# Peptides against a protein of PDB entry 4N3Y, part 31

Target 1, 83 residues: chain A of PDB entry 4N3Y
Amino acid sequence: ETRDQVKKLQLMLRQANDQLEKTMKDKQELEDFIKQSSEDSSHQISALVLRAQASEILLEELQQGLSQAKRDVQEQMAVLMQS

## One batch from the design tools (peptide; aimed at target 1 M81)

Design b2_p25_3_s3 (made by RFdiffusion4, then SolubleMPNN; from b2_p25_3, 18 letters changed)
Fold by OpenDDE base, seed 2:
Structure b2_p25_3_s3 (fold): chain B 83 residues (1-83), chain C 83 residues (1-83), chain A 25 residues (1-25)
Amino acid sequence: as target 1 above (83 residues)
Amino acid sequence: as target 1 above (83 residues)
Amino acid sequence: SSILQQIEQIFQQLQQQLEQLRQTL
């Protein structure tokens, strides 16, 4: 009887430890997922920022080009009106 | 002839302005998308961090409980072995 | 028997806490 009770308690303790170990593993997996997700998001945002910057450069170039074109058109119109 | 040339130049200028306006709109849409994406990612990461923290607290409680249970079991085993 | 019951109760409490943790994960 006593021996049986001791064995039962040993089993219960092992079961508790197994459950704790599993929980620790699950927590680690969650932490790894969060880390990976954060890194992925960071990379995505960085890529989008680069695209936005490229578009901004193009916009500025277009604005400069348009300004010059406008000036050229106005000049040509003036010449045409003089003739 | 002169009038036709003037009209042609006016058309070219309008076309250039239309292209610029479109480009500005596209850039704004991209910026809005980046902003929204960043906010979404931030919220997601924050939520995950909170879950991880909650899990960590529970893990610590479980570890403390297990330690006490282990001590209690060992004490009871000793008593049983003495009887 | 009373001591064993007390120990079993402790493990039951731990089981409940473990289940709560799994729900948060």
Scores: peptide ipSAE 0.034, ipTM 0.439, DockQ to the pose 0.137
OpenDDE base, seeds 1, 3, 4, 5: peptide ipSAE 0.027, 0.026, 0.025, 0.026; ipTM 0.418, 0.424, 0.425, 0.415; seed 3 fails the geometry check

Design b2_p25_3_s4 (made by RFdiffusion4, then SolubleMPNN; from b2_p25_3, 16 letters changed)
Fold by OpenDDE base, seed 4:
Structure b2_p25_3_s4 (fold): chain B 83 residues (1-83), chain C 83 residues (1-83), chain A 25 residues (1-25)
Amino acid sequence: as target 1 above (83 residues)
Amino acid sequence: as target 1 above (83 residues)
Amino acid sequence: DEILQQIEQIFQQLQQRLEEARSLL
């Protein structure tokens, strides 16, 4: 019967639209989450990278500084020995 | 007419299902993206942690070097004082 | 002794720089 078919299709359409609305909402929430999370993660990782790089540079400078200091100390010791 | 109503509802249902399928696909892609992005971020952070730990080891080595240098100088000074 | 003081200052400065590096990690 066509009348029964109409009622069935109306129900199916309501169900489909309900699912569509829910899925669209979920999708939007995921997009919002990605935007926020990406910004936060990007800032965090960038900060960590800069900190790590600064530390490594400073360590290299310290290595050179230690070597130079050893030389400077030895020179002073030589002066001391000659005093 | 009921027959025309059936045809209209069938069209609307097809349209709704097409949109639903598309939106579900988009949602799944976003979920997959989040998963992948999270794993990538985790790997980056882990690498940065290891990098920091390597720097800490180097700092300890430099500290040992400095301590050794001090000891060496102290020994030399002791020799000078005994001369 | 000025020379001894200079030697001590060299190591003190290195130690200070080392601590600064440690704080950065």
Scores: peptide ipSAE 0.126, ipTM 0.659, DockQ to the pose 0.858
OpenDDE base, seeds 1, 2, 3, 5: peptide ipSAE 0.124, 0.123, 0.123, 0.122; ipTM 0.659, 0.656, 0.652, 0.652

Design b2_p25_4 (made by RFdiffusion4)
Pose (drawn by RFdiffusion4):
Structure b2_p25_4 (pose): chain A 83 residues (1-83), chain B 83 residues (1-83), chain P 25 residues (1-25)
Amino acid sequence: as target 1 above (83 residues)
Amino acid sequence: as target 1 above (83 residues)
Amino acid sequence: EEEEEELLEELEEDLEEIEEKIEEE
């Protein structure tokens, strides 16, 4: 029946076009997510650089500490041996 | 001509449903792109994190080793002083 | 081997510095 059929097809067309709009919205959200995901990985690398810096500083202090310890032991040994 | 109209709406519905199928396929490709990009970057970052925590545990033990080394050398000075 | 040679050089230098401090006194 041609009249009821036109109305049914118009309803279906509306529903298909609404669904298309929503799926395009979803595609857009996924594209934005690719961008956010990329920025989050970058922030993780920054946190890693902070860890490397703290470690370089600690290593430097330990190097200095070893040098200082050698120097002072040298002086202590020199005195102890001046006897 | 509600019959020509019906044929037109059937064509438009076929075109919309084909467009929906294609856009859904595109969405799937984006979800797959995100997953692949995340897996890759996780690999790189987990590797950098493993290196960082190894440096940290080692440097911690070196703080201990430095103190211990100083103590061992001091005991040597105590023995050398028994003369 | 190269690390042993460097340690030996360091010990020699430490001894020389102790000798110098004794000579100054």

Design b2_p25_4_s1 (made by RFdiffusion4, then SolubleMPNN; from b2_p25_4, 20 letters changed; failed a check: too like the target's own chain)
Amino acid sequence: SSLLERLRQEEEQVQQQIAVMLQQS

Design b2_p25_4_s2 (made by RFdiffusion4, then SolubleMPNN; from b2_p25_4, 20 letters changed; failed a check: too like the target's own chain)
Amino acid sequence: SSEQLEREREEQEVQQQIAVMLQQS

Design b2_p25_5_s1 (made by RFdiffusion4, then SolubleMPNN; failed a check: the pose's geometry; its pose is not in this set)
Amino acid sequence: DKEIEEALRKEEEEERRREEELKEL

Design b2_p25_5_s2 (made by RFdiffusion4, then SolubleMPNN; failed a check: the pose's geometry; its pose is not in this set)
Amino acid sequence: MEEIEKALKEEEEREEEERRREELL

Design b2_p25_5_s3 (made by RFdiffusion4, then SolubleMPNN; failed a check: the pose's geometry; its pose is not in this set)
Amino acid sequence: DEEIEKALEEEEEREREEREELEEE

Design b2_p25_5_s4 (made by RFdiffusion4, then SolubleMPNN; failed a check: the pose's geometry; its pose is not in this set)
Amino acid sequence: DKEIEEALEKEEEKKREEELKRKLA

Design b2_p25_6 (made by RFdiffusion4)
Pose (drawn by RFdiffusion4):
Structure b2_p25_6 (pose): chain A 83 residues (1-83), chain B 83 residues (1-83), chain P 25 residues (1-25)
Amino acid sequence: as target 1 above (83 residues)
Amino acid sequence: as target 1 above (83 residues)
Amino acid sequence: EIEEKIEEIFEEMEEKLEEAEELLE
């Protein structure tokens, strides 16, 4: 039946076009997510740079501490030996 | 001509359903791109994290080793002073 | 002999710090 069929096909066409719009919206959200995912990995690298910096500072302090310890032991030994 | 109209709507519905199938395929490609990009970046970053925590545990033990080394040298000074 | 032991303790500690610096690079 041609009249009922036109109405059914119009309903189906509307539903297909609504579904197309939603799926396009989803694609857009995925494209945005690619961008956000990339910014998140970058922030992770920044946190890693912070850890490297704290470590470089600590290592430097330990190097200085070893030097100071050697120097003072040299003086202590020199006196202990001047006897 | 509701019969010509029906033929037209059937064509439009076929075109919409083909477009929906293609857009769904595009979405899948985006989800796959996200997954591949995250796997890759995680590999790189998990490697940087492993290096960072190794530096950290080692430097911690070196703080301990420095104190211990100073104590060992001090005991040596105590023995050298028994003379 | 005690002086040589003290130098050995400091040399070992310096080698560990050098190794730690190379690991940070």

Design b2_p25_6_s1 (made by RFdiffusion4, then SolubleMPNN; from b2_p25_6, 14 letters changed)
Fold by OpenDDE base, seed 4:
Structure b2_p25_6_s1 (fold): chain B 83 residues (1-83), chain C 83 residues (1-83), chain A 25 residues (1-25)
Amino acid sequence: as target 1 above (83 residues)
Amino acid sequence: as target 1 above (83 residues)
Amino acid sequence: SILQQIEQIFQQLQQQLEAARQLLE
């Protein structure tokens, strides 16, 4: 009978709604996780880039020191050759 | 004397070389880590995006189902009211 | 001479250093 059909459909509607709400929540959680993970990765990479840049600065300082030492050695060599 | 200066410069050279080699290794490790981390993050994000897309498809299907169920219920209600 | 050897070492180190910088940049 029609009444039985209505009751069946009402149940189906409630079940579908419950599943929809659950799935919507799951989707939101996934999106939030992706966003957070992406931001965390971005920050980590940025931090590592800064560390790499610090190493570059150190290398530049070492190069300057080596260049100066080389010049000093060359000057001393010249003195020795002249003597 | 010049000999003393040479010995000093030799020590400085050894120290600089040791530091350079250490720094070069550290730099390479940083670069490798950044590359690997970036690739891992990219793959992870891509996988999560695919999962999110799958959820979106499911949501669309559920929405369609709900709409249909709602219409069916309304139709049955109309029949009951007419009877 | 010892000084010439030192100069050669410096040249090698500077070359390596420059290469490292180029890789980082």
Scores: peptide ipSAE 0.037, ipTM 0.419, DockQ to the pose 0.098
OpenDDE base, seeds 1, 2, 3, 5: peptide ipSAE 0.029, 0.021, 0.037, 0.021; ipTM 0.413, 0.382, 0.428, 0.384

Design b2_p25_6_s2 (made by RFdiffusion4, then SolubleMPNN; from b2_p25_6, 12 letters changed)
Fold by OpenDDE base, seed 4:
Structure b2_p25_6_s2 (fold): chain B 83 residues (1-83), chain C 83 residues (1-83), chain A 25 residues (1-25)
Amino acid sequence: as target 1 above (83 residues)
Amino acid sequence: as target 1 above (83 residues)
Amino acid sequence: SILEQIEQIFQQLQQRLEEARALLE
């Protein structure tokens, strides 16, 4: 009967719309999560990169300083031996 | 007009299902994106951790080098003072 | 003196190393 068919279709439509609403909500939550996660991770990674780079540069300078210091000390020792 | 109502509801149901399918697809794409992004970020952070660890090792080596150099110099100075 | 100069060199380097440690901590 057409009347019963209408009732069935109305129920199916309500169910479909409820599922759609739920899925849309889930999608929005994922979008919000992606946005927040992207911002947080980007900032953290950037900070870590900068810190790592600064550390590496400093250590390279320290290596050079140590090498130079050794040379300088040896030179001073030579002067001392000659004096 | 029940027959016409059926036709209308059938159309609305098809439209709702089409939207639901599309939204579900979009949701899946977001989930895939989150997964991929998480993996990429994890790899980047891991690489940064390795860099930091390498820096720590180098720093310790430099400290040992300095300490040893200082001891060597002190020993040499002691010998010079005693000679 | 030469000894003082040598000690100063190592003191300066040690200070720089300590600063580097602080950066990594």
Scores: peptide ipSAE 0.087, ipTM 0.619, DockQ to the pose 0.847
OpenDDE base, seeds 1, 2, 3, 5: peptide ipSAE 0.083, 0.078, 0.075, 0.088; ipTM 0.597, 0.606, 0.610, 0.618; seed 5 fails the geometry check

Design b2_p25_6_s3 (made by RFdiffusion4, then SolubleMPNN; from b2_p25_6, 11 letters changed; failed a check: too like the target's own chain)
Amino acid sequence: SILEEIERIFEELQQRLEAARELLA

Design b2_p25_6_s4 (made by RFdiffusion4, then SolubleMPNN; from b2_p25_6, 14 letters changed)
Fold by OpenDDE base, seed 1:
Structure b2_p25_6_s4 (fold): chain B 83 residues (1-83), chain C 83 residues (1-83), chain A 25 residues (1-25)
Amino acid sequence: as target 1 above (83 residues)
Amino acid sequence: as target 1 above (83 residues)
Amino acid sequence: DLVAQIEQIFEQLQQQLEAARELLA
């Protein structure tokens, strides 16, 4: 019967729409998660880079300090040798 | 006394070198962490993107199916009206 | 030789520093 066939198709259509709606929601959630994950990682990495840069600056300062200390030691040793 | 001063400077130099070594190690660890974090995030995001793409494909298929179902319903309704 | 020892230590540290910088991730 044609009417019964229409009723069946109507149900199938509703079911398909329900699944479509769910799939669209799932996709959006995944996209949101990707965005959030990327942003979180980016911020974390940036913070760590800044920390690394601070350490590098300290390292350079220490290097300069060591160079000066070396010179000072050499000068004092020279005084010893001359006395 | 000059000799005592040299001894002091030697100690200072050793201390500075120790700190330098530590700083270098810390920097390397930070850089390694940054690299690993970035790679891990990249892989995770890529996996999620693939999942999202799969959902998008399914969504498109469902949309096409729904369109067909709609057409089928319309055709059957037309038959009803003509009977 | 104290001076030589100091120079060696510093040279080693400088080399290590440069290597580390080159391997920056």
Scores: peptide ipSAE 0.040, ipTM 0.427, DockQ to the pose 0.029
OpenDDE base, seeds 2, 3, 4, 5: peptide ipSAE 0.021, 0.037, 0.021, 0.025; ipTM 0.410, 0.428, 0.385, 0.421; seed 3 fails the geometry check

Design b2_p25_7 (made by RFdiffusion4)
Pose (drawn by RFdiffusion4):
Structure b2_p25_7 (pose): chain A 83 residues (1-83), chain B 83 residues (1-83), chain P 25 residues (1-25)
Amino acid sequence: as target 1 above (83 residues)
Amino acid sequence: as target 1 above (83 residues)
Amino acid sequence: DAVEEKIDTIFETMEEKLETAEELL
């Protein structure tokens, strides 16, 4: 039946076009997510740079501490030996 | 001509359903791109994290080793003084 | 002389450990 059939096909066409719009919306959200995901990995790398900096500072302090310890042991030994 | 109209709507519905199938395929490609990109960057970053925590545990033990080394040398100074 | 050599060895070992730690950064 040609009349009922036109109405059914119009309903189906509307539903297909609504579904197409929603799926395009989803694609857009995925494209944005690619971007956000990239920013998140970057922020992880910044946190890693912070860890490296704290470590470089600590290592430097330990190097200085070893030097100071050698110097003052040299003086202590020099006195103990001047006797 | 509701019969010509029916043929037209059937063509439009076929075109819409083909477009929906294609766009769904595109979405799948984006989800796959996201997954591949996350796997890659996680590999790189998990590697940087492993290096960072190794530096950290080692530098911690070196703080200990420095104190211990100073104590060992001090005991040596105590023995040298017994003369 | 034996005590001096022990003290120098402790400091040389500790310096080598710090140089190894610096190479990891």

Design b2_p25_7_s1 (made by RFdiffusion4, then SolubleMPNN; from b2_p25_7, 16 letters changed)
Fold by OpenDDE base, seed 3:
Structure b2_p25_7_s1 (fold): chain B 83 residues (1-83), chain C 83 residues (1-83), chain A 25 residues (1-25)
Amino acid sequence: as target 1 above (83 residues)
Amino acid sequence: as target 1 above (83 residues)
Amino acid sequence: SDILAKIQAIFEQLQQQLEELRSLL
């Protein structure tokens, strides 16, 4: 029957549209995920970089402190030896 | 006693050096971690981008397929209605 | 001894700085 055949074809077309819509949605979700992941990674990397920089500063301070301490200790030892 | 005092100071200085060395090592480990993390993140992001691109290609194919299907269905419906 | 006390103080400061750095790791 023509009526039944037409309805079948219409259903097939609707199914195709549904599949396309689903695929488009899935694509969008993937893009959103990538964006979010990238932002999160970037944020984490930036935080780690800042942490490293802070550590570098402290290390430099420690190095200077050690050098000064060495000098001070040597001076004090000299004082002790001269007393 | 001067001798004991000097030895104490020498020990303290050695301890300071040891601490500095340890700190330098810790800093290096942190930098290595950051580098590795960055590389891993970059790799993951690149992979996700490629995946998204593949999805885009598929979407385009599906869109073309849908358009063709629509045309085909319309043609078939016309044939049926004319029979 | 004041001399020893001063030296001790120097190392205490270094130790404090070390702990600060360690807290960042």
Scores: peptide ipSAE 0.072, ipTM 0.447, DockQ to the pose 0.100
OpenDDE base, seeds 1, 2, 4, 5: peptide ipSAE 0.071, 0.034, 0.035, 0.068; ipTM 0.437, 0.405, 0.412, 0.445; seed 2 fails the geometry check

Design b2_p25_7_s2 (made by RFdiffusion4, then SolubleMPNN; from b2_p25_7, 17 letters changed)
Fold by OpenDDE base, seed 1:
Structure b2_p25_7_s2 (fold): chain B 83 residues (1-83), chain C 83 residues (1-83), chain A 25 residues (1-25)
Amino acid sequence: as target 1 above (83 residues)
Amino acid sequence: as target 1 above (83 residues)
Amino acid sequence: SSILAQIEQIFQELQQRLEEARSLL
């Protein structure tokens, strides 16, 4: 009967709204997670990039420094040998 | 009339299901975004790890070069002292 | 003797710079 249909539809509507509310909550939690994760990851990766670049520059300087030092040492050693 | 109630509830149910479908789609897109973002971040971190490892290898080579140069100088000095 | 000290100083400075680089890695 029509009255039974009403009762069934009311139940279905309540269930649909409950699911909607739950899904909306889940969606919001995902959005919050994305926001927080994005900020954290972006800053962390940026810091790692800068650190890597700084290290590479210093290593290049060390390479040059070692080469120059070897030359300087040998020059000084030659002076010692002549003294 | 009860029949009118049925029609109203059917409309409300349809609307609720439409909203639910939309929200579920949005939620899925967020999940997909999180997955993709995680993969991208993982890729970036892996690349940075490789750069760091390359720098570490170079640093060790420089250390070995410095140590050897120092030993060579010390050996030359020992020869001079024995002369 | 003075030259020896200078040689040692060169290596000490390089070693210090190397340690500084290690701290960044």
Scores: peptide ipSAE 0.164, ipTM 0.696, DockQ to the pose 0.848
OpenDDE base, seeds 2, 3, 4, 5: peptide ipSAE 0.163, 0.161, 0.163, 0.162; ipTM 0.696, 0.694, 0.696, 0.695

Design b2_p25_7_s3 (made by RFdiffusion4, then SolubleMPNN; from b2_p25_7, 17 letters changed)
Fold by OpenDDE base, seed 3:
Structure b2_p25_7_s3 (fold): chain B 83 residues (1-83), chain C 83 residues (1-83), chain A 25 residues (1-25)
Amino acid sequence: as target 1 above (83 residues)
Amino acid sequence: as target 1 above (83 residues)
Amino acid sequence: SEILAEIEAIFEQLQQRLEELRSLL
């Protein structure tokens, strides 16, 4: 009968709304997670990039320093041999 | 009348289900985004790690070169002082 | 002797810088 159909539909509607509410909550949690995760990852990657850059600079400086040291030592040796 | 109530409830149910479907789709897209974002971040971090490792290798080579150069110079100095 | 000391100082400084770099990696 129609009355039974009404009751069935009311139940179905309640169930659908419950699922909707749950899904909306899940969605919100995922959005929050994405935001936080993105920030964390961004900070971590930025730190790594900075360290890498600093290391690259120091590496280049060391290479130059070694070359200069070689020249300086050779010059000092020349002085010793001339003295 | 009850018939009108049935029609109204059917419409409400359809609307609720449509919204549910949309929300579920959104949730799925977020999950996919999280997965992809995580992979991208992982790749980026891996690349940085590799760069750091390459720098470490070069550092070790420079250290070896420095140590050898120091030994060579000290040896030469000893010879000069002894002559 | 003075020159030797200067040479040793050069390498000492470079060694110190290498250690600094290693600390970053």
Scores: peptide ipSAE 0.083, ipTM 0.495, DockQ to the pose 0.812
OpenDDE base, seeds 1, 2, 4, 5: peptide ipSAE 0.059, 0.044, 0.082, 0.064; ipTM 0.444, 0.368, 0.498, 0.459

Design b2_p25_7_s4 (made by RFdiffusion4, then SolubleMPNN; from b2_p25_7, 17 letters changed)
Fold by OpenDDE base, seed 5:
Structure b2_p25_7_s4 (fold): chain B 83 residues (1-83), chain C 83 residues (1-83), chain A 25 residues (1-25)
Amino acid sequence: as target 1 above (83 residues)
Amino acid sequence: as target 1 above (83 residues)
Amino acid sequence: SSILEEIEKIFEELQQRLEELRKTL
């Protein structure tokens, strides 16, 4: 009877060890995924921030151009009215 | 003719304004995307961290269980050898 | 047999919890 109990316990121990190894692998894969996801997100956000900044610069240039163009039109209109 | 110059400048002004409005829209969309991407990434990483922590707890419990089971098997083997 | 029963119970509980965890991964 004791021999049968020991064999059963040995089997359970082997099964538990197999599950432990599987869980260790799953945990490692999850940690690797977290790391990779964080790095990828950081890189992507950084790239998008740079694009947004480039758009902001272009906006400022366009606004300045519009203001100048408006002044130029007003000046030409004044010349026309005086002709 | 000054009138032709004025009309040309007015057209240029309208085109510049259209480009300005388009760029403003594009910039806003990029800012919104950055915000949403950052929030989504943060939430996802937080959820994954919690799952990893749960795995860690279970791993520790399994390791403790394995150690105890090993001790119990050894004890039963000792009893068997003494029988 | 008491030791065996206790180990079996612990083992089954751990297996159940592990399976539940894997399903969430």
Scores: peptide ipSAE 0.034, ipTM 0.424, DockQ to the pose 0.026
OpenDDE base, seeds 1, 2, 3, 4: peptide ipSAE 0.032, 0.033, 0.029, 0.034; ipTM 0.430, 0.424, 0.423, 0.425

Design b2_p25_8_s3 (made by RFdiffusion4, then SolubleMPNN; failed a check: too like the target's own chain; its pose is not in this set)
Amino acid sequence: SMEERLKELQQGLSQAKEDVQRQMQ

## One batch from the design tools (peptide; aimed at target 1 A69 K70, target 1 (a further copy) L62)

Design b2_p26_3_s1 (made by RFdiffusion4, then SolubleMPNN; failed a check: too like the target's own chain; its pose is not in this set)
Amino acid sequence: MSELEARAEASEILLEELRQGLEDFR

Design b2_p26_5 (made by RFdiffusion4)
Pose (drawn by RFdiffusion4):
Structure b2_p26_5 (pose): chain A 83 residues (1-83), chain B 83 residues (1-83), chain P 26 residues (1-26)
Amino acid sequence: as target 1 above (83 residues)
Amino acid sequence: as target 1 above (83 residues)
Amino acid sequence: EAFETLEQQLEEAETELKEFRTSLED
């Protein structure tokens, strides 16, 4: 039946076009997510740079500490030996 | 001509359903791109994290080793003083 | 001898941190 059929096909076309719009919306959200995912990995690298910095500072302090310890042991030994 | 109209709507519905199928395929490609990109970056970053924590536990043990080394040398000074 | 061993361990740790920093800069 041609009349009922036109109405059914119009309903189906509306539903298909609504579904197309929603799926396009989803694509857009995925594209945005690619961007946000990239920024999050960047922030992770920054946190890693912070860890490297704290480690470089600590290593430097330990190097200085070893030098100072050598120097003052040399003086202590020099006196102990001046006897 | 509700019969010609029906033929037209059937064509429009076929075109919409083909477009929906294609857009769904595109969405899948984006989800796959996100997954591949996250796997890659995680590999890189997990590697940088492993190196960072290894530096950290080692430098921690070196703080200990420095104190211990100073104590050892001090005991040596105590023995050298017994003369 | 204890300080020489500790100095060598600190030099090795420094080389590893320089290499790790270069990797973060890239």

Design b2_p26_5_s1 (made by RFdiffusion4, then SolubleMPNN; from b2_p26_5, 15 letters changed)
Fold by OpenDDE base, seed 2:
Structure b2_p26_5_s1 (fold): chain B 83 residues (1-83), chain C 83 residues (1-83), chain A 26 residues (1-26)
Amino acid sequence: as target 1 above (83 residues)
Amino acid sequence: as target 1 above (83 residues)
Amino acid sequence: SPLEELERRLEESQQRLAEFKAELEA
């Protein structure tokens, strides 16, 4: 009868609503995770980039020093050969 | 004497070169790490985004179902009250 | 995105390093 049908539909409605709420929660958690993961990765990579940059600066300095040292050696060798 | 000076400078040059090469290697390793980390993170985030999208689709379907069920309940209630 | 920007910076750094290595080998 109609009353029985109504009760059945009410149950179905409650079940659907429960599933909806669950799914909404799960979705939100995933979004939060993505956001957090992305931010964490970004920070970590940024730190590593800074380290790489520091190394690059050192490389430049070392290269300059090496070049100068090479020139010094060459000059001294010239003097030696002239003596 | 000049010869001694030259030998000293040659040693310094070798040391500087060794340090330079070491630093270059270290920098390369850092860059490789950053690259790998970034790619891994990107892939992971992409996968999570897809999951979130799937959840969103499900949410929409559930909402539609819920709305329809609600309407059905309301209609049946009306019939019941008319009986 | 921030990650894309970081990747870009990394690529640029790698290019600079490659050039530096080439200069050193010359």
Scores: peptide ipSAE 0.039, ipTM 0.429, DockQ to the pose 0.052
OpenDDE base, seeds 1, 3, 4, 5: peptide ipSAE 0.023, 0.024, 0.022, 0.021; ipTM 0.420, 0.422, 0.420, 0.419

Design b2_p26_5_s2 (made by RFdiffusion4, then SolubleMPNN; from b2_p26_5, 17 letters changed)
Fold by OpenDDE base, seed 5:
Structure b2_p26_5_s2 (fold): chain B 83 residues (1-83), chain C 83 residues (1-83), chain A 26 residues (1-26)
Amino acid sequence: as target 1 above (83 residues)
Amino acid sequence: as target 1 above (83 residues)
Amino acid sequence: APLDALQARLEASQQELAAFRAELEA
């Protein structure tokens, strides 16, 4: 009776240890995944920020070009009117 | 001659405006995408953190259970030895 | 791939701008 109980508990102890080790492993993997995911996201966000900045530069160039074109049109119209 | 130049410049001005508007739209879309991506990542990271915490709780429970089981085995072994 | 599509559009816009500048200079 007591012997059987001991055997049962020994088995349970082994099982508990197995589960503990498994859980520890899973936890570590999860933490590693979180870390990696965060780093990847950070890199991606940084890259996207740079792209946004490039777009901003393009926008500014277009605006400058537009302004110049407008001035040119106005000037030519003035010449036409005076001719 | 001058008239033709004016017409040409007017067309170019329209084209420039179209490009400007398009670029502005693209820039906005890019910024919106960045924002959304960042928010999504943040949410996912938060969820993973919670999951990690749950795993931590489980680990602690397993450790407690293991300790108890070990004590039980030791106690039963003592009883067996004395019987 | 929304990002790639947007980048492609921006690159095309840059090329168009370059052409526009060339036309204005001529």
Scores: peptide ipSAE 0.046, ipTM 0.452, DockQ to the pose 0.026
OpenDDE base, seeds 1, 2, 3, 4: peptide ipSAE 0.025, 0.018, 0.021, 0.043; ipTM 0.461, 0.447, 0.446, 0.474; seed 4 fails the geometry check

Design b2_p26_5_s3 (made by RFdiffusion4, then SolubleMPNN; from b2_p26_5, 15 letters changed; failed a check: too like the target's own chain)
Amino acid sequence: SVLEELEQRLRASQQELDAFRAELEA

